# Ledger of designs, part 76: peptides against a protein of PDB entry 4ASU

Target 1, 270 residues: chain A of PDB entry 4ASU
Amino acid sequence: ATLKDITRRLKSIKNIQKITKSMKMVAAAKYARAERELKPARVYGVGSLALYEKADIKTPEDKKKHLIIGVSSDRGLCGAIHSSVAKQMKSEAANLAAAGKEVKIIGVGDKIRSILHRTHSDQFLVTFKEVGRRPPTFGDASVIALELLNSGYEFDEGSIIFNRFRSVISYKTEEKPIFSLDTISSAESMSIYDDIDADVLRNYQEYSLANIIYYSLKESTTSEQSARMTAMDNASKNASEMIDKLTLTFNRTRQAVITKELIEIISGAA
Target 2, 83 residues: chain B of PDB entry 4ASU
Amino acid sequence: FTFASPTQVFFNSANVRQVDVPTQTGAFGILAAHVPTLQVLRPGLVVVHAEDGTTSKYFVSSGSVTVNADSSVQLLAEEAVTL

## One batch from the design tools (peptide; made by RFdiffusion4, then SolubleMPNN)

Design b2_p13_2_s1 (from b2_p13_2, 7 letters changed)
Fold by OpenDDE base, seed 1:
Structure b2_p13_2_s1 (fold): chain B 270 residues (1-270), chain C 83 residues (1-83), chain A 13 residues (1-13)
Amino acid sequence: as target 1 above (270 residues)
Amino acid sequence: as target 2 above (83 residues)
Amino acid sequence: SVVEMLKAIAARG
């Protein structure tokens, strides 16, 4: 490589390092906000899931329609955030198929579709795009819930898969159950809840679905921003190492060029 | 007793004496050991009676209230403000 | 592209 080539590469990597440092700062700011907003959202979301946990709602084995909702975003450069969700979606889909269930998939965020399109295109009902540019709101979750309810797909049971935030350095891909109105209404465990009007139950279920989606979005966003911050930090460090290596190569090459020029002068070849 | 909106937590696993909620079927009071029930909220007044005798009032929009067999209560409102 | 290079650097870490 010529001195010019090395210099050009050095300049390029230095510019990339500036970008990664900037992106780290942006991710850090977004993470701080996301973490603050996750605190109430988690209480809210866990509260919404309490019924399903406490009522121990079971889906009859003869019911075959299963919905998988994968939650991530459209934005890359965040480590294994998207691949982790996709991996669990694939595993769940395979297990359900092996059990003779019909599986349909909803992707929240374009990255899920990008990963699963080749292998699972026929199972996708809908993909929600433009996720991750702005912090998710309850309105956003309501739109997703409404679209699902209006899709016409009459699932019996489902699962929502998302990354739960643990700490700035840790997230865990988790699955939470979702149930159709029919499944909830027919569950034996619901018999203890007396005098539930059908319209009330429908409204309750719709609201619950929006709540769970909102919760998943908030967990996912916080996990993503944290992971992006880490990824950009790692990228910055890697860039630094590359700069050091190239600088050494530059110095060695420069010395070689100087030596060659001196020999040419001494030998009278110029 | 848990009372939260998407953006704010008012009570988190707290012990309360009574919670009055506005539901679509009417306002009712949730006492200790209330029978399990599910309701949806209408816009109105929530009144929380603490064990120490203090009363807190909130205005809520839409939402849900769940009373479970274990006496746990989840009050979830889309919007809520302290009055 | 800068984006591709960025992805490559991010993937090595």
Scores: peptide ipSAE 0.036, ipTM 0.913, DockQ to the pose 0.015
Fold by OpenDDE base, seed 3:
Structure b2_p13_2_s1 (fold): chain B 270 residues (1-270), chain C 83 residues (1-83), chain A 13 residues (1-13)
Amino acid sequence: as target 1 above (270 residues)
Amino acid sequence: as target 2 above (83 residues)
Amino acid sequence: SVVEMLKAIAARG
């Protein structure tokens, strides 16, 4: 490689390192905010899921329609955040299909669609885009919930798949159940909640869905920003190592060029 | 008793004496050993009566309330403010 | 592209 080539590469890597460092700082700021906002969101979301855990709602085996909601974002450069969700979605879809269930998919964030489009395009109902630029709000979750409920797809049971935040260095892809109004209404375990007005129950389920989606978005966002911060840190370190190596190569090559030039001068080959 | 909004937690697994909630079907008080129920909140006042006799008032916009068989209660408001 | 290079660097971490 010529000195020019090495210099060009050095410049390129240095520029990339600047970008990764900047992105790390941005991700760090977003992470700090996301983590702070996740605390109440987790209480809120877990509270919404409490009914399903306590009521132990079972979906009859004869029910065939299953909805998978994958929660991620539009933005890359965050490690395995998107692939983890997609992997679990694929696994779940395959398991359900093997069980004779009809599976439909909703993607929250464009990255899910990008990963699953080739293999699961026919199963997608809708993909929500423009996720991840701003912190998710309850309003955002409500919009998603409403669109799902108005989609006309009559699922019996569903799964929402998202990355749960554990720590700055750890997340776990998890699944939470979602149930249709009909499934909840017909569940034997719900008999203790007798005399609930049908309209009330419908409204309750609308809130429940929005709540769970909101929770999943907050978990996902926190996980994503943390993962991005880590990824950018690693990238910056890798870039640093490459710069060091190339700098050494540059110095060696420079000396070699000088030596060659001197020899050419001395030999009269110039 | 858990009372939270998406952005704020007011009570987390707390023991309270009574919670008054505004629902679409009317306001009702949740006491110990209340029958399991699901309700949707209407905009209005939530009053939490603590075991120590302290009463706290909140305004909520909408949401849900769940009373479970184990006497746990989840009050989840879309928006809530302390009054 | 810078993006491809970023992806490559990020993938090696």
Scores: peptide ipSAE 0.037, ipTM 0.914, DockQ to the pose 0.015
Fold by OpenDDE base, seed 4:
Structure b2_p13_2_s1 (fold): chain B 270 residues (1-270), chain C 83 residues (1-83), chain A 13 residues (1-13)
Amino acid sequence: as target 1 above (270 residues)
Amino acid sequence: as target 2 above (83 residues)
Amino acid sequence: SVVEMLKAIAARG
């Protein structure tokens, strides 16, 4: 490589490093906000899931329609955030298919579709785009919930897959159940709940769905921002190492060029 | 007893004496060992009676309340404010 | 593109 080539590459990597450092700072700010907003959201979301955990709702084996909701975002450069969700979605879909279930998929965030479109395109009902630019709101979750409810797909049971935030350096991809109104209304374990009107139950389930989606979005966002911060930090460090290596190469090459020029001068070949 | 909105937590796994909630079918009080039930909230007043005798009032916009067999209660409101 | 370069750098880590 010529000195010019090395210099160009150095400049490019230095620029990239500036970008990654900037992105790290942005991610850090977003993470801090997300983490603050996750605290109440987690209590809220876990509260909404409490019924399903305590009632131990079982879906009959003869019920075959299963919905998978993958939650991530549109934005890349966040490590394994999207691939982790997609991997679990694939695994779940395969397991369900092996069990003779029909599987449909909803992607929250374009990255899910981007990863799964080749292998699972026929299973996608809808993909929600423009996720991740702003912190998710309950309104956003409600829109997603409403779209799902209005999709016309009569699933029996579903799974929402998202990254649960553990710490700034750790997340875990998890699955939470969602149930159709029919499934929950027919569940034997629900018999202990007194005099639930059908309309009440419907409204309750719709609200619960929105709650769970909201919770998943908050967990996902926090996980994503923390992962992005880490990814950008790692990228910055990698860039630094590359700069150091190229700088050494540059110095060596420069010395070689100088030596060659001196020899040419001394030899009179000029 | 858990009482939360998407953005705020008022009670988290707390022990309370009674919670009065506004539901679409009417207001009802949740006492200790209340039978399991599910209800949807209407806009109205939530009153939490603490074990120490203190009473806290909240206005809620909508939401749900769940009483489980284990006596746990989840009150989830879309919006809630302390009054 | 800068994005592609970023992806390449991120993939090496």
Scores: peptide ipSAE 0.062, ipTM 0.924, DockQ to the pose 0.015
Fold by OpenDDE base, seed 2:
Structure b2_p13_2_s1 (fold): chain B 270 residues (1-270), chain C 83 residues (1-83), chain A 13 residues (1-13)
Amino acid sequence: as target 1 above (270 residues)
Amino acid sequence: as target 2 above (83 residues)
Amino acid sequence: SVVEMLKAIAARG
């Protein structure tokens, strides 16, 4: 490589390093906000899931329609955030299909569609785009819940798959159950809840769906921003190492050029 | 007893004496060892009676309340404010 | 493109 080529590459990598450092700072700010907003959202979301955990709601084996909701975002450069969700969605879909279930998929965030469209296009009901530019609100979750309820797809049971935040360096892809109104109303474990009006139960379930979606969005957002921060930090470090290596190469090449020129001068004077 | 909105936590696994909630069918008092039930909230007042006799009042917009067999209670409001 | 280069650097870390 010529000195010019090395110089051009050095300039390019230095510019990239500036960008990655800036992106790290932006991600850090968004992470800090997301973590603060996750604290109440987690209590709220876990509270919404408490019924399903305590009542041990079971779907009859003869019920065949299963909905998978994958939660991520539209934005890249966040490590394995999207691929982890997609991987678990694929695994769950395969397991359900093997059990003779009909599987439909909803993607929250365009990245899910990008990963799964080729292999699972026939199973997609809808993809929600424009996710991840702003922190998710309960209103956003309500819109998603409403769209699902109005989709006309009558599922028996569902799974919402998202990345749960553990720490700044760790997240875990998890699955939480979604149940249809019919499944809950017919569950034997619900018999202890006496005199529940059908309209009350419907409203309760619609609200619960929005709650769970909201919770998943908050967990996903926090995980994503943390992962992006880490990814940009790693990218900045990698860029630094590349700059160091190229600088050494530049210095060696420069010395070689000088030596060659000296030899040419000496040999030409002969 | 857990009482939270999407943006704020008021009680997290707390022991309380009584919680009064506004439901669509009217005011509902939740005592210790209440029978399991599910209700939806109407706009109104929530009153939490602590074991020490302290009473706290809240206004809620909508939401749900769950009383489980293990006596755990989840009060979830879309919006809630301390009064 | 700068974006492609960013992706490449981010993927190696």
Scores: peptide ipSAE 0.030, ipTM 0.914, DockQ to the pose 0.015

Design b2_p13_2_s2 (from b2_p13_2, 4 letters changed)
Fold by OpenDDE base, seed 4:
Structure b2_p13_2_s2 (fold): chain B 270 residues (1-270), chain C 83 residues (1-83), chain A 13 residues (1-13)
Amino acid sequence: as target 1 above (270 residues)
Amino acid sequence: as target 2 above (83 residues)
Amino acid sequence: SVKEMLEAAAARE
């Protein structure tokens, strides 16, 4: 490689490093906010899921319609955040199909569709785009919930798949259940709940759906920002190492060129 | 007893004496070992009676309340403010 | 209603 080539490459990598450092800082800021907002959201979301955990709602085997909601975002450069969700979605879809279930998919964030469009395009009901630009709000979750409720797809059971935040360096892809009104109303375990009006239950479930979606978005966002921060840090470090290597190569090459020129001068071959 | 909104937690797995909630079917008090129930909240006042005798009042916009068989209670409000 | 609330929330976005 010529000195010019090395210099060009160095410049390019230095620019990349600047970008990755900047992105790291942005991700760090977003992470800090997300983590703060996740604290109440987790209590809230876990509270909403408590019924399903405690009631141990079982879906009858004869019910075949299953909805998978994958939660991620539109934004890349966050490590395995999207692929992890997609992988679990694929696995779940395959397992359900093997069990004779009909599977439909909702993607929250365009990255889910980007990963699954070739293999699962026919199973997608809807994909929500423009996710991840702003911190998710309860309003956002409500929009998604409403879209699901208005989709006309009558599922029996659903799964919401998202990355749960553990720490700045750790997340876990998890699945939480979503149940249709019919499923929850017919569940034997619900018999212990006294005189629940059908309208009340419907409203409750609609609200619960929004709650769970909100929770999943908050977990996902926090996980994503932390992962992005880490990914950008790693990218910056890798760029630094490459810069160092190229700089050494540059120096060696420069010395060789100088030596050659000196020899030519001394030899009178000019 | 857990009482939270999407953005704020008021009680997290706390022991309380009684919680009065405004529901669409009417206000009712949740006592210890209340029978399992599900209700939707209407805009109104939530009153939490702590074991120490203190009473806290909250205004909620909407939400849900769940009383489980294990006596756990989840009060979830879209918006809630301390009064 | 919760539905109305959700609709209102959706309309604000």
Scores: peptide ipSAE 0.018, ipTM 0.910, DockQ to the pose 0.601; fails the geometry check
Fold by OpenDDE base, seed 1:
Structure b2_p13_2_s2 (fold): chain B 270 residues (1-270), chain C 83 residues (1-83), chain A 13 residues (1-13)
Amino acid sequence: as target 1 above (270 residues)
Amino acid sequence: as target 2 above (83 residues)
Amino acid sequence: SVKEMLEAAAARE
């Protein structure tokens, strides 16, 4: 490579490093906000899931319709955030299919569709796009919940799969249950709850669905921003290493050029 | 007793004496060892009576309240403000 | 490319 080529490459990589550093800072700012907003959202979301845990709602084996909701975003460059969710979705779908269940999929975020569309296109009900540009709101979750409820798909039970935030350096892909109104109303474990009106239960369940979706979005967003920050840091380090290597190559090449020029002068070939 | 909105937590696994909630079916008071129940909230006042005798008032929009068999209570409001 | 560099870094996670 000529000195000019090396210089051009160095300039390019330095520019990449500037971009990755900038993106890291942006991700850090978004992470800080997401983490603050996750604190109440987690209490709220876990509170909404408490019924299902305490009542130990079971779905009869003869019920075959299962919904999988995968939660991620539209944006890349965040490590294994999307692939981890997709992997668990695939595993869950395969297990359910092997058990003779009908499986349908909802993707929250375009990346889920991008990963699963080729292999699971027939199972997709809907994909929600434009996820990840702004922090998710309860309104956003309500829209998703409403769309699901209005989809006409009568599932018996479901799974919402998302990345739970653990720390700035760690997330875990998790699954939480979703139950249909019919499943809840028919569950033997619900008999201990006194005189629940059918309309009340319906409203309760719709609200609960929105709550769980909201919770999952907040966990996912926080996990994603932290992962992106890490990814951009790694990219910056990789760029730095490449700059160092190219700088060494530049110095060696420069010395070789000088030596060649000196030899040409001494030999009279110049 | 847990009382939260999507953006704010008011109580997190706290022990309280009584919680009065505005439900669509009417006024509902949750006492210690209340029977399990589910209700949805209407816009109105929530009154939390602490064990120390302190009373706190909140205005809530829509939401839900759950009383479980283990006496745990989850009050979830879409919007809530302290009064 | 910028994209390749970023993807390589993301894959290391």
Scores: peptide ipSAE 0.018, ipTM 0.885, DockQ to the pose 0.016
Fold by OpenDDE base, seed 5:
Structure b2_p13_2_s2 (fold): chain B 270 residues (1-270), chain C 83 residues (1-83), chain A 13 residues (1-13)
Amino acid sequence: as target 1 above (270 residues)
Amino acid sequence: as target 2 above (83 residues)
Amino acid sequence: SVKEMLEAAAARE
């Protein structure tokens, strides 16, 4: 490689390093906010899921329609955040299909669609875009819930798959159940709940769906920002190492060029 | 007893004496060992009676309340403010 | 990936 080539490469890597450092700082700020907002959101979301855990709602085996909601975002450069969700969605879809279930998929965030489009395009009902530009709000979750309810797809049971935040260096892809109004209304375990009005239960379930989506978005966002911060940090470190290596190569090459020029001068070949 | 909104937690797995909630069908009090029930909240006042005798009042916009068989209670409000 | 970004940036120069 010529000195010019090395210099060009050095300049390029230095520019990339500046970008990755900037992105790291942005991700760090978003992470800090997301983590703060996740604390109440987790209590709220876990609270909403408590019924399903406590009541042990079971879907009859003869019910065949299953909905998978994958939660991620539109934005890249966050490590395995999207691929982890997609992988679990694929696994779940395959398991359900093997069990003779009909599977439909909803993607929250464009990245899910991008990953699954080739293999699962026919199973997608809808993909929600413009996810991840701003911190998710309860309003956003409500919109998603409403669109799901208005989709006309009558599922029996479902699952929402998202990355649960553990720490700045750790997340886990998890699955939480989603139940249709019919499933919850017919569940034997719900018989212990006193005089549940059908309208009340409908409203309750609609609200619960929004709650669960909101919770999943908050977990996903926090995980994503943390992962992005880590990815950008790693990129910056890798860039630094490459800069150091190229700098050494530059210095060696420069000395070689000087030596060659001196030899040419001494030999009279100029 | 858990009482939270999407953005704020008021109670997290706390022991309380009584919670008064405004439901669409009417206000009712949740006591210890209340029968399992599900209700949707209407805009109104939530009153939490702590074991120490303190009473806290909240205004909620909407939401749900769940009383489970294990006596756990989840009060989830879309918006809630301390009064 | 960051690697892809680095590679793409290297290819544009």
Scores: peptide ipSAE 0.022, ipTM 0.900, DockQ to the pose 0.014; fails the geometry check
Fold by OpenDDE base, seed 2:
Structure b2_p13_2_s2 (fold): chain B 270 residues (1-270), chain C 83 residues (1-83), chain A 13 residues (1-13)
Amino acid sequence: as target 1 above (270 residues)
Amino acid sequence: as target 2 above (83 residues)
Amino acid sequence: SVKEMLEAAAARE
């Protein structure tokens, strides 16, 4: 490689490093906000899921329709955030299909569709785009919930799959249940609850759906921003190492060129 | 007893004496060891009675309240403000 | 209704 080639490559990598450092800082700011907003959202979301955990709602085996909601975003450069969710969705879909269930999929974020389109196109009901540009709000969750409620798709049970935030360096892909009104109404474990009006239960479930979606969005966003921050940090470090290596190569090559020129002068060949 | 909105937590796994909630079917008080129930909130006043005798008042919008068999209570409101 | 509430929440955004 000529000195010019090495110089060009050095310049390119230095520019990339500047970009990755900038992106890291942006991700860090978004992470800090997401983490702050996740604190109340987690209490709220876990509270919404408490009924399902405590009542141990079971879906009869004869029920065949299962909805999978995958939660991620439209934005890349965040490590395995999207692929992790997609992998879990594929696994769940395969398991359900093997059990003779009908599986339909909703993707929150365009990346889910991008990954699963070829293999699961026939199972997709809808994909929500424009996810990840701004922090998710309860309004955003309500839009998704309303779309599902108004879709006319009747499912017996469902799964919402998202990345739960653990720490700045760790997330875990998790699954939480979604139950239809019919499944909850018919569950034996619900018999201990006082006489609940059908309209009350319907309203409760609609609200619960929005709550769970909101919770999943908040967990996903926090996980994504932390992962992006880490990815950009790693990219910056890798760029730094490459710059060091190329700088050494440049210095060695420069010395070799000088030596060659001196030899040519001494030998009278130039 | 857990009381939260999407953006704010008021109580997290706290022990309380009584919680008065506004539901679509009317206001009722949740005491210790209340029977399991589910209700949907209407806009109105929530009153939390602490074990020490202190009372806190909140205005809530729509939401839900769950009383479980283990006596845990989840009060979830779309919006809530301390009064 | 909860549906109306969700619609209102959706409309605010």
Scores: peptide ipSAE 0.135, ipTM 0.936, DockQ to the pose 0.762; fails the geometry check

